# Designs tried in a protein design run: peptides against a protein of PDB entry 2ODG. Part 42

Target 1, 89 residues: chain A of PDB entry 2ODG
Amino acid sequence: MTTSQKHRDFVAEPMGEKPVGSLAGIGEVLGKKLEERGFDKAYVVLGQFLVLKKDEDLFREWLKDTCGANAKQSRDCFGCLREWCDAFL

## One batch from the design tools (peptide; made by RFdiffusion4, then SolubleMPNN)

Design b2_p17_2_s4 (from b2_p17_2, 6 letters changed)
Fold by OpenDDE base, seed 4:
Structure b2_p17_2_s4 (fold): chain B 89 residues (1-89), chain A 17 residues (1-17)
Amino acid sequence: as target 1 above (89 residues)
Amino acid sequence: KEQELIEEGVRKAKELL
């Protein structure tokens, strides 16, 4: 499937201190909800991705339950983290 | 407060395992 420029920008470099909203699939609405739950940085969401052993179904379910992400948003976010990890982890 | 929020998030994730 095709990726967004936001995805390409994220996977191109170490994520450092990038905000949670820099993740593909995470817009302003979901970003605010995640921040309210303590997930202000992209690397905190990465942590959850790793705790769930990079499992797509589990991560996407967690993201849905945590911030109300729909199928496309959770897919985009998962793919963003998966490809980042493939490059840098 | 922040730590409590993160711990809740981690617990929620671990419940799926």
Scores: peptide ipSAE 0.347, ipTM 0.861, DockQ to the pose 0.132
Fold by OpenDDE base, seed 1:
Structure b2_p17_2_s4 (fold): chain B 89 residues (1-89), chain A 17 residues (1-17)
Amino acid sequence: as target 1 above (89 residues)
Amino acid sequence: KEQELIEEGVRKAKELL
């Protein structure tokens, strides 16, 4: 599969204070829902990714349950965090 | 409230393990 420029921009540098909406697969709709649940920064979602031990199925299920992400959105978000961790963690 | 939201999020994630 190919990646978006949004994905490439995210995985290329430390995430710092980037908003949750900077994650690949997380647009305005999902971003708002995540923010309403306390996940305003990308690093908070990263925290959940790590709590779930980087497991794809568990993370994607969590994301779906938390903000209603569809299969592509959850896949894109997972891939974004996985590749970021591979580079910086 | 934010702390409660995060704690709920963590709990939900933990339930999947």
Scores: peptide ipSAE 0.365, ipTM 0.861, DockQ to the pose 0.154
Fold by OpenDDE base, seed 2:
Structure b2_p17_2_s4 (fold): chain B 89 residues (1-89), chain A 17 residues (1-17)
Amino acid sequence: as target 1 above (89 residues)
Amino acid sequence: KEQELIEEGVRKAKELL
């Protein structure tokens, strides 16, 4: 499997104040839904990822339930956060 | 408000554990 440039751009540097839409798998549609739920920054979603102890199934289920992410979108988002954490946590 | 939304999101995640 290959990653997107969006993924590579995200995992390459500290996320700082990057918007939630900067996460791989999170486009405009999902980003808007997440923002409406209070998840306006990528680091807020990172917080959920960590609360769920980096568990893939739990995180992807949460993301689906929260914003309607499909399998690819949740996979991309999970992979993005996992690799970012491997580099910066 | 925003805080309530975030708290709800966190609660939902924790319920999956």
Scores: peptide ipSAE 0.381, ipTM 0.875, DockQ to the pose 0.153
Fold by OpenDDE base, seed 3:
Formats: C-alpha cells, structure tokens, sequence
Structure b2_p17_2_s4 (fold): chain B 89 residues (1-89), chain A 17 residues (1-17)
C-alpha cells in the first residue's frame, strides 16, 4: 500500500514532543477528541500502542472507541506507529 | 484532571487484553 507523506515524515525521525495530530490518520477532528481525553502528544498514543502489545486489532478498536476513528484512520495510525517502532524501538 | 483522563484511557486499553 502507498503511504502518505505525513506517514513518511513521522516514521523518519524520533517523535520527541510531536503533537498527537502528527500521527498519520489523525486529523484535526480526531486530534481534538484525543486531546480532550488526555492524549495530547504522539508519545502518549504510542504508550497505548505498547500497552496493547502492538496488536493491530486491539489498538484499532481502542482508537475507534476513544475518538471515533474510522477503518482507514485507525489503519493509518496503526501503521504509522508500527513502522516508527520498527525503526526506533 | 489530565492524570485522571490518562488513567481512564489506560484502563480502557487494558480491558481489551
């Protein structure tokens, strides 16, 4: 599958203090909802990804339940975190 | 309040395990 430039930009470097909205699949709408739930930084969502043991189905379900992400949004976000972890974790 | 929100988020994730 083809990835977005947003995805490529995220996985190319340490995420540091990047906002949650820097994650692929997370636009302004989902980003605001995540921030309202305390997930303001990308690394906080990374934390949830790791708590769920990098499981795709569990993470995508969690993301859907937390901010209303659709299938594409949750797929993009999962893929973004997976590839970042493969490179830097 | 932020801490409570994060704790709730973590709890919900852990419930899926």
Amino acid sequence: as target 1 above (89 residues)
Amino acid sequence: KEQELIEEGVRKAKELL
Scores: peptide ipSAE 0.391, ipTM 0.879, DockQ to the pose 0.133

Design b2_p17_3_s1 (from b2_p17_3, 9 letters changed)
Fold by OpenDDE base, seed 1:
Structure b2_p17_3_s1 (fold): chain B 89 residues (1-89), chain A 17 residues (1-17)
Amino acid sequence: as target 1 above (89 residues)
Amino acid sequence: SLKEQVEKAREAGLAAL
């Protein structure tokens, strides 16, 4: 599968203070829902990803339950964080 | 489950902010 430019832009550099909406798979709708739950920065979602021990099923289920992400959105978001971690952790 | 434990902890943390 190919990745989006959004994915490539995210995984290429330290995430710093990037908003949650900078994550691949997280558009305006999902971003707003995540922000309402306190997940306003990408690094907060990263924290959840890490606490879940990078488990794909657990993370994607969490994302679905938290903001209503569909299968593609959760896959894209998971892949984005996985590859970022592979590069920077 | 781990997911549920994490979610509970997260909710508690966010509520304290």
Scores: peptide ipSAE 0.054, ipTM 0.613, DockQ to the pose 0.099
Fold by OpenDDE base, seed 5:
Structure b2_p17_3_s1 (fold): chain B 89 residues (1-89), chain A 17 residues (1-17)
Amino acid sequence: as target 1 above (89 residues)
Amino acid sequence: SLKEQVEKAREAGLAAL
């Protein structure tokens, strides 16, 4: 599978204060929904990713339930966080 | 709240392990 430029841009550098919308798979629609639920920064979603012990199925299910992400969106977001963690965590 | 939502997701996830 190939990755997006958005994915590559995210995994290439420290996360810092990047908004949740900077995550691959998270567009404006999903980003707004996440923000409404308190997940306004990428690092907050990272926190959820970590508390779920980096489990793909659990995280993707959570993302679907939280903001309505479809399979591709949740896959892209999971992959983005996984690869960022592999590089920086 | 954010806390409640995270905890709910965490608990559900941990229960599934």
Scores: peptide ipSAE 0.057, ipTM 0.632, DockQ to the pose 0.134
Fold by OpenDDE base, seed 4:
Structure b2_p17_3_s1 (fold): chain B 89 residues (1-89), chain A 17 residues (1-17)
Amino acid sequence: as target 1 above (89 residues)
Amino acid sequence: SLKEQVEKAREAGLAAL
């Protein structure tokens, strides 16, 4: 499968203070919902990703439950964080 | 709170392992 430019932009550099909406699969709607729950920065979602031991099913389920992400959105977000971690963690 | 949400998710995840 091909990745989006948004994915490529995110995984290309340290995430620093990037907003949660910078994550692939996280658009404005999901981003606002995540922010309302305290997940305002990409690194906070990264934290949850790591807390869940990088487990795809657990993370995608969490994302769905937390912000209503659909299968594609959660897949894109998971892949984004996975590849970022492969590069920088 | 955020802490509670994260901890809840963590605990649920760990329990599923």
Scores: peptide ipSAE 0.053, ipTM 0.622, DockQ to the pose 0.119
Fold by OpenDDE base, seed 3:
Structure b2_p17_3_s1 (fold): chain B 89 residues (1-89), chain A 17 residues (1-17)
Amino acid sequence: as target 1 above (89 residues)
Amino acid sequence: SLKEQVEKAREAGLAAL
């Protein structure tokens, strides 16, 4: 399916110290909620993604439970991390 | 579950900072 420019910008380069809000599907509202839970950097969410063994259902459920992400937001975020990992991990 | 274990580990880690 189609991707956003935000997705393409994220997967195009090493993520370094990018904030959590740079992830596709994570806007200002979700980003603030994630930061309040200690997920201030994209790499912290990447860590959760990897510990969940890149499982889509587990990750999307976690994201929903943690910050209230809807189906599209969790799908976009999952896809963003999956494609970044395919390129750089 | 794995999800529960990960959440507990994360909370413990954050509390140690």
Scores: peptide ipSAE 0.054, ipTM 0.612, DockQ to the pose 0.104

Design b2_p17_3_s2 (from b2_p17_3, 8 letters changed)
Fold by OpenDDE base, seed 2:
Structure b2_p17_3_s2 (fold): chain B 89 residues (1-89), chain A 17 residues (1-17)
Amino acid sequence: as target 1 above (89 residues)
Amino acid sequence: SLEEQVKEAEEAGRKAL
């Protein structure tokens, strides 16, 4: 499977203060839900990804339970964070 | 599960702030 431009834009540079909505798979709807739950920055979701030890199933389940992400959205978000970590962590 | 434990801890943390 190919990645989106949004994915490529995210993994290409340091995360900094990017909003949660900059993550691949996280659109306006999911972004607002995450922000309401305290995940306002991409690095907060990164923190969760790391606490879950980068486990795909655990992270995707958490994302689904937290903001209602579907399978594609959770897959895209997971892949985005995984590749970002591979490059910068 | 680990996912549930983390979620619960985060919810508690948000309430404390």
Scores: peptide ipSAE 0.120, ipTM 0.637, DockQ to the pose 0.089
Fold by OpenDDE base, seed 5:
Structure b2_p17_3_s2 (fold): chain B 89 residues (1-89), chain A 17 residues (1-17)
Amino acid sequence: as target 1 above (89 residues)
Amino acid sequence: SLEEQVKEAEEAGRKAL
């Protein structure tokens, strides 16, 4: 499967203060839900990704439970963070 | 689970702020 341009844009540069909605798979709806839960920045979700030891199943389940992400959205978000970490962490 | 533990910790953290 190919990645989205949104994914490529995210993994290409430092995360900085990017909003949570900049993550691949996270649109307006999921972004708002994440923000309501205190995950307003992409780096906060990154923190969660790392706390879950980069485990795909754990992270994707967490994302589903936290904001209602479907399988594709959670996959895209996980892949986005995984590749960002591979590049910058 | 680890996920549940993290969620509880996060919730506690939010309440503490």
Scores: peptide ipSAE 0.119, ipTM 0.633, DockQ to the pose 0.090
Fold by OpenDDE base, seed 4:
Structure b2_p17_3_s2 (fold): chain B 89 residues (1-89), chain A 17 residues (1-17)
Amino acid sequence: as target 1 above (89 residues)
Amino acid sequence: SLEEQVKEAEEAGRKAL
């Protein structure tokens, strides 16, 4: 599978204070839902990713249940965080 | 599941604030 430019932009540099909407797969609609649940920054979602021990199925199911992400969106978001961690964690 | 346990804990935490 090919990655998006959004994915490449995210994994290329430290996360810092990037908003949750900077994550691949997270658009305006999903981003707003995540923010309403307290996940306003990408690093908060990263925290959840790590609490779930980087497990793809658990994370993608959590994302689906939390903001209604579809399979493509959750896959893109998971891949984004996985590759960021591979580079920086 | 672990996923549900985490979600429940987070929700409880938000309500406590």
Scores: peptide ipSAE 0.093, ipTM 0.594, DockQ to the pose 0.080
Fold by OpenDDE base, seed 1:
Structure b2_p17_3_s2 (fold): chain B 89 residues (1-89), chain A 17 residues (1-17)
Amino acid sequence: as target 1 above (89 residues)
Amino acid sequence: SLEEQVKEAEEAGRKAL
């Protein structure tokens, strides 16, 4: 499966203060729902990804339950954080 | 599950603010 330009833009550089909506798979609707739950920055979602020990099933289920992400959205978001970590963590 | 435990802790944290 190919990645999006949004994915490539995210994984190419340190994430800094990028908003949660900069994550692949996270659009305006999901981003707003995450922000309402206190996940306003991409690095806060990264923290959750790490607390869940980078486990795909756990993270994708959390994302689904937290903001209503579908299978593609959760897969894209997981892949985005996984590849960012592989490059920078 | 770990996912559920984390979510419960997050909710408790938000309520404490």
Scores: peptide ipSAE 0.135, ipTM 0.648, DockQ to the pose 0.078

Design b2_p17_3_s3 (from b2_p17_3, 9 letters changed)
Fold by OpenDDE base, seed 1:
Structure b2_p17_3_s3 (fold): chain B 89 residues (1-89), chain A 17 residues (1-17)
Amino acid sequence: as target 1 above (89 residues)
Amino acid sequence: SLEEQVEKARKAGLAAL
């Protein structure tokens, strides 16, 4: 499967202070819900991803439960963080 | 479980924000 430009833009560089909405799969609706839960920056979601030991099922379940992400959205977000970590951790 | 521990940590952390 192909990745989005949004994915490619995210994984290409250090994430710094990028907002949560910069993550692939996280649009305006999901972003607002995540922000309301305290996940306002991409690095906060990265923290959750790492605490879950990069486990795909656990992370995607968490994302679904936290903001209502569907299967594609959670897959895209997981893939975005996985590939970023592969490049920068 | 790991998931339970993660949830506890998340709640504690976010409550402090």
Scores: peptide ipSAE 0.078, ipTM 0.626, DockQ to the pose 0.102
Fold by OpenDDE base, seed 5:
Structure b2_p17_3_s3 (fold): chain B 89 residues (1-89), chain A 17 residues (1-17)
Amino acid sequence: as target 1 above (89 residues)
Amino acid sequence: SLEEQVEKARKAGLAAL
């Protein structure tokens, strides 16, 4: 699968205080829902990703349950965090 | 189970926000 530019932009640099919406697969709609649930920064979602032991199925299911992400959105978000972690964690 | 442990940890984390 080819990654998006948004994915490449995210994995290319430290996460810092980037908003949750900077994650690949997370647009305005999902971002707002995540923010309402306390996941306002990308690093908070990273925290969840790590708590879930980087498990794809668990993370994607969590994302679906938390903000209504579809399969592509959850896949993109998971891949974004996985590759960011591979680079920086 | 792992899932139960993860969920417990998640809830604890969210409660701290």
Scores: peptide ipSAE 0.062, ipTM 0.596, DockQ to the pose 0.117
Fold by OpenDDE base, seed 2:
Structure b2_p17_3_s3 (fold): chain B 89 residues (1-89), chain A 17 residues (1-17)
Amino acid sequence: as target 1 above (89 residues)
Amino acid sequence: SLEEQVEKARKAGLAAL
């Protein structure tokens, strides 16, 4: 599976204070919904990813239930966090 | 509040395991 430039930009460096919308698969619509639910920073979503023990099915289901992410969006977001963790965690 | 939302999400995540 190919990755987007957005994915590559995110996984290339420490995420710091990046907004949730910087995550691959998270556009303006999903980003606003996540922010409304308290996920204003990418690292907050990272926290959820980690508390779910990096489980793909659990995380993607959570993302779908939380902001309405479709299959591609949840896949892209999961892959983004997985590869970021592989590089920096 | 943000704190409440984060705690809620954490608990939901742990419950999903």
Scores: peptide ipSAE 0.078, ipTM 0.622, DockQ to the pose 0.126
Fold by OpenDDE base, seed 4:
Structure b2_p17_3_s3 (fold): chain B 89 residues (1-89), chain A 17 residues (1-17)
Amino acid sequence: as target 1 above (89 residues)
Amino acid sequence: SLEEQVEKARKAGLAAL
């Protein structure tokens, strides 16, 4: 599938202190909800991704339960983190 | 607190494995 520019921008460089909203699939609405739950930086969501052992189903379900992400949003976010990890982890 | 939220999330994630 075709990735978004947002995805490409995220996976292209070290994550650093990027906000949670920089993750593909995470817009303003989901970003605010994640921040309210303590996930203020992309690397905190990365942490959860890793805690879940990079499992797609578990991560996407977690994201849905945590911020209300729909299927596309969770897929985009998962793919974003997966590809970032493939490049940098 | 923030720490409690993060710990809660971590534990929930681990429990899902």
Scores: peptide ipSAE 0.069, ipTM 0.627, DockQ to the pose 0.122

Design b2_p17_3_s4 (from b2_p17_3, 8 letters changed)
Fold by OpenDDE base, seed 2:
Structure b2_p17_3_s4 (fold): chain B 89 residues (1-89), chain A 17 residues (1-17)
Amino acid sequence: as target 1 above (89 residues)
Amino acid sequence: SLAEQVEKAKEAGLAAL
């Protein structure tokens, strides 16, 4: 499948202080919900991704439960973090 | 199980926020 430009932009460089909304699959709606739950930066979600040992099912389920992400949104977000980690961890 | 251990870690992390 084809990735979004948002995905490509995120995985291309260190994430630094990028907001949570910079993650692929995380739009304005999900971003606000994540921010309300304390996930204001992309690196905080990265932390959760790593705590979950990069497990796709666990992460996507967490994302769904945390902000209501649908299957596509959670898949996009997971793929974004996976590929970022492959490049920079 | 691994899933249970990860879930516990997940909960601990979320509680810290």
Scores: peptide ipSAE 0.079, ipTM 0.685, DockQ to the pose 0.100
Fold by OpenDDE base, seed 1:
Structure b2_p17_3_s4 (fold): chain B 89 residues (1-89), chain A 17 residues (1-17)
Amino acid sequence: as target 1 above (89 residues)
Amino acid sequence: SLAEQVEKAKEAGLAAL
C-alpha cells in the first residue's frame, strides 16, 4: 500500500519538537486524547514505541488502549515511527 | 521475561505522565 503525504513529511526529517498530531494516523481527536495522557510531542510516543521494543502488536494495542485508535490509525502511526527509526535511529 | 519487562516499562511510563 502507498503511504500518505503526512507519513512522508514525518519520515523525511528529524523529529525535533513536532507535536503528537504530526504522526501519521493521529488526527485531532486522537491527538487531544494523547495530549491528555501526557503524550504531547511525537518524541514521547517514539519513546513508548522504543520501550515496547518496536513490537507492532504491542504498540498498536497500546495506542488503541490509550487513545482509541482504530486498526488503520494504529497501522499508520506504527509505520510512521518504524520508518523514521530506520532512517534516523 | 521480556513480556513482563515490557509491561512494567509501559505502566511505569504512563504512570509518570
Scores: peptide ipSAE 0.070, ipTM 0.676, DockQ to the pose 0.101
Fold by OpenDDE base, seed 3:
Order: sequence, then C-alpha cells, then structure tokens
Structure b2_p17_3_s4 (fold): chain B 89 residues (1-89), chain A 17 residues (1-17)
Amino acid sequence: as target 1 above (89 residues)
Amino acid sequence: SLAEQVEKAKEAGLAAL
C-alpha cells in the first residue's frame, strides 16, 4: 500500500500542537466529530492510541465507534500514528 | 485480562475529557 502526502507530512516531523485533522484518514467531518468528543489535537488521539497498547484492531474499532471512521480512514489514521511513533517515540 | 484492562482505561480516559 502507498501512503498519502498528508501521511508523509505528519510522520516527517514532531507532532507538536497539530490539530486532530492533520492525521491521515481524518478529514473535516471526522475531525469535527473527534473535536466534539474532546479529541481536538493529534496528541490526544496519540494518547488513545498508546492507551490501547498500539493495538490496531482496538484502535480502529475505537475510531469507528467514536467518529464513524470507515475501514480506510481508520487504517490510514492507525498507520499514521504507528509510523510517527516508530520515528519519534 | 489485558483486553478488559485496556477497555477500562479507554473508558476512564474518555470520562476525563
């Protein structure tokens, strides 16, 4: 599978204060839903990812349940956080 | 189990927001 430019932009540098919408797979619709649930920054979603022990199935199911992410969106978001962690954590 | 602990931690985290 190939990655998007959005993915590459995210994993290439420290996360800092990037908004939740900067995560691959998270567009405006999903981003707003996540923000409504308190996940306004990418690092808050990172926190959830880490709480779930970086488990793909658990994280993707959580994302689906939380904001309605489809399979591709949850896959892209998971991959984005996984590769960021591999580089910077 | 780990799965149960993770689920509880997830719920606790959401409740704190």
Scores: peptide ipSAE 0.071, ipTM 0.676, DockQ to the pose 0.101
Fold by OpenDDE base, seed 5:
Structure b2_p17_3_s4 (fold): chain B 89 residues (1-89), chain A 17 residues (1-17)
Amino acid sequence: as target 1 above (89 residues)
Amino acid sequence: SLAEQVEKAKEAGLAAL
């Protein structure tokens, strides 16, 4: 499987103040739902990812429960954060 | 379990926002 350009753009540089919608798998609909729950920046979702010990199943389940992400969206988002952490954390 | 502990931490974090 290949990654999206959105994924590559995100993992290529420090995330800084990037909005939650910059994460791969997080479109406008999911982004708005995450923002409503207080996850407005990508780094807030990163925080959740780290609290969940980078566990894929826990994170993807959380994302599904929090914003209604489907399997592909949660996979893309998880992979995006995993690879960003591998590069920068 | 770790999963249970993480779930509690998750909920506590969300409540703090």
Scores: peptide ipSAE 0.080, ipTM 0.683, DockQ to the pose 0.102

Design b2_p17_4_s1 (from b2_p17_4, 8 letters changed)
Fold by OpenDDE base, seed 2:
Structure b2_p17_4_s1 (fold): chain B 89 residues (1-89), chain A 17 residues (1-17)
Amino acid sequence: as target 1 above (89 residues)
Amino acid sequence: MKKLIEEGVEKAKKLLE
């Protein structure tokens, strides 16, 4: 599988205060929905990823349920967080 | 009005049950 430049940009550096929309798979639509639920920063979604013990199925299900992410969007977001954690956590 | 993240956190926690 290939990754997007957005993914590569995210996993290449510390997350800091990056907005939730900086996550791969999270575009304007999903970003707004996540922000409306309080998930305004990427690190808040990272928190959920960690609470779910980095489980792909659980995280992708949560993301779908929370913001309506489709399969590709949830896959991209999960992969983004997984690889970021591999590099920095 | 913006919802609190607690609902989202709780949903995640329930997935672990």
Scores: peptide ipSAE 0.344, ipTM 0.843, DockQ to the pose 0.125
Fold by OpenDDE base, seed 5:
Structure b2_p17_4_s1 (fold): chain B 89 residues (1-89), chain A 17 residues (1-17)
Amino acid sequence: as target 1 above (89 residues)
Amino acid sequence: MKKLIEEGVEKAKKLLE
C-alpha cells in the first residue's frame, strides 16, 4: 500500500505538539471539526487510538463519528498513527 | 475543552463495550 508524503513526514519523527491537522487523512475540514471537539493536537487523537487499543475498526468508527471522516481519511489516519506507534511507542 | 474531549473519550469507551 502506498503512503503520502504527509504520512511519511509524520511517522518519521516524534509528534510533539504537532496539530491534529498534521495527521495523514486529516485536512482542514476534519481538523477544524476535531479541534471543535477538543482534539487540537495529534497526541490527543493518539490518546483515543490507544484507548481503543489500536483497533482499526473501532478507531476508524470513532473518527467517523467524531468528525465525519470517510473511509480513506480514517484509513490514512489510522495507518499514520499505527506506524508512528510502531516506531516510537 | 476538557469537557468536550470527555465526550469524545466517552464515545470511544462505548465502542469497547
Scores: peptide ipSAE 0.358, ipTM 0.853, DockQ to the pose 0.137
Fold by OpenDDE base, seed 4:
Structure b2_p17_4_s1 (fold): chain B 89 residues (1-89), chain A 17 residues (1-17)
Amino acid sequence: as target 1 above (89 residues)
Amino acid sequence: MKKLIEEGVEKAKKLLE
C-alpha cells in the first residue's frame, strides 16, 4: 500500500518530542483522545507498541480500544511505528 | 498521568495473555 506524506515525514527522522498527532493515522480527534489517556507524545505510543512486542494485531486492537481508531487509522499508525523502528531502533 | 500510563500498560499486558 502507498504511504502518506505524513508517514514519510515521521519515519524520516528521530522521533524526539513529536506530539502524538504526528503519527500517521492519528488526526486531531484521535490525538485528543490519546492525550486524555496520557499518550501526549509519539514516544509514549511507541512505548506501548514495544510493550506489545511490535505485534500488529495486538497494537491495532489496543489503539482501537484506547481511542476508537478505525482499521485504516490503526494500520497507518502501526506502519508508521514499525518503519520508524526499522530505521532507528 | 502516571496512573493513566500504567493502566494502558496493564491493558496491553492483558492482550498478550
Scores: peptide ipSAE 0.320, ipTM 0.841, DockQ to the pose 0.138
Fold by OpenDDE base, seed 1:
Structure b2_p17_4_s1 (fold): chain B 89 residues (1-89), chain A 17 residues (1-17)
Amino acid sequence: as target 1 above (89 residues)
Amino acid sequence: MKKLIEEGVEKAKKLLE
């Protein structure tokens, strides 16, 4: 599958203090919902991704349950974190 | 905020069980 420029920008460098909204698949709506639950930085969501042992199904389910992400959004977000980890973890 | 994170983590932990 093709990736967005947003995805490419995220996976290309250390995420540092990037906001949660910088993750592919996480727009303003989902970003605000995640922030309301304490997930304001991309690295906090990364933490959940790692707690779930990088499992796609578990992470996507968590994301859906937490912020209402649809299949496309959760897939994009998972792919973004997976590829970032492949490069930097 | 940490309490909110804790709730999120708990959700994730339950998925692992």
Scores: peptide ipSAE 0.347, ipTM 0.850, DockQ to the pose 0.119

Design b2_p17_4_s2 (from b2_p17_4, 6 letters changed)
Fold by OpenDDE base, seed 2:
Structure b2_p17_4_s2 (fold): chain B 89 residues (1-89), chain A 17 residues (1-17)
Amino acid sequence: as target 1 above (89 residues)
Amino acid sequence: EKELIEEGVEKAKELLK
């Protein structure tokens, strides 16, 4: 399974204050929806990922319920956070 | 701003039950 350059750019460095839209799978539409719900930074979504104990099904369900992410978007976002955590957490 | 994320956070907590 291949990854996007967006994914690679995100997992390559500490996320710091990166906006939520910097997460793989989170484009303009989902980013705006997440921001409207208070999830404006990638680290806030990371927080949810960690609260859900890095569980793929739970996180992807949460993301879908929160911003309407489809299967690919939630998969990409989950993979992005998982690999970032593997590198930096 | 905290109020904005509360629903989303609570939603995640509910998934853990």
Scores: peptide ipSAE 0.409, ipTM 0.870, DockQ to the pose 0.117
Fold by OpenDDE base, seed 4:
Structure b2_p17_4_s2 (fold): chain B 89 residues (1-89), chain A 17 residues (1-17)
Amino acid sequence: as target 1 above (89 residues)
Amino acid sequence: EKELIEEGVEKAKELLK
């Protein structure tokens, strides 16, 4: 499958202090919900991704339960973090 | 392993409140 420019922009460099909304699949609606739950930075979501041992099903389920992400949104977000980790972790 | 992961998730949630 093809990736979005948003995905490519995120995986191309260290994430630093990028907001949670910079993650692929996370738009304004999901971003606000994540921020309300304490996930304001992309690296906080990365932390959750790592605590879940990079497991796709667990992470996507967590994202759905936490902010209401649909299948495409959770897939895009997971892929974004997976590829970022492959490059920088 | 599943149980340990769940414990970690729950702990993380508490820290973010």
Scores: peptide ipSAE 0.094, ipTM 0.699, DockQ to the pose 0.127
Fold by OpenDDE base, seed 3:
Structure b2_p17_4_s2 (fold): chain B 89 residues (1-89), chain A 17 residues (1-17)
Amino acid sequence: as target 1 above (89 residues)
Amino acid sequence: EKELIEEGVEKAKELLK
């Protein structure tokens, strides 16, 4: 399956201070919920991704429990962080 | 391992609120 332009834009460069909403799969609705829980920057979600040792099932379940992400949203977000890490970590 | 990680996840969430 092809990736979105949003995904490609995110994985192409260091994430710096990008907001959580810049992550693929994280739209305005999920972004607001994540921000309310303290996950306001993409790098904070990256931190959680790394704390979970890049485990797909754990991360996607966490994202679902934290902001109500569906299967596609959690898949897109996981893939976005995985590929970013492959490039820059 | 998963149990320890889950504890850390919950603690992190509490600290970030």
Scores: peptide ipSAE 0.115, ipTM 0.714, DockQ to the pose 0.103
Fold by OpenDDE base, seed 1:
Structure b2_p17_4_s2 (fold): chain B 89 residues (1-89), chain A 17 residues (1-17)
Amino acid sequence: as target 1 above (89 residues)
Amino acid sequence: EKELIEEGVEKAKELLK
């Protein structure tokens, strides 16, 4: 699978205070919905990813239920967090 | 384990309201 530049930019460095919209697969629409639910920073979504034990199916389903992410968006977001964790966690 | 995950998710959701 190929990755986007957005993905590569995110996984290349500590995420710090990056907004939720910096995550691959999370555009303006999904980002606003996540922010309205309290997931305003990428690290808050990372927290959910870790609470779910890095499980792909659980995380992608959660993302779908929380902000309406489609299959590609949830896949891109999951892959982004997985690879970030592989590098920094 | 799934139950513990669900508890954590629910608690997190409440805190984020």
Scores: peptide ipSAE 0.079, ipTM 0.681, DockQ to the pose 0.130

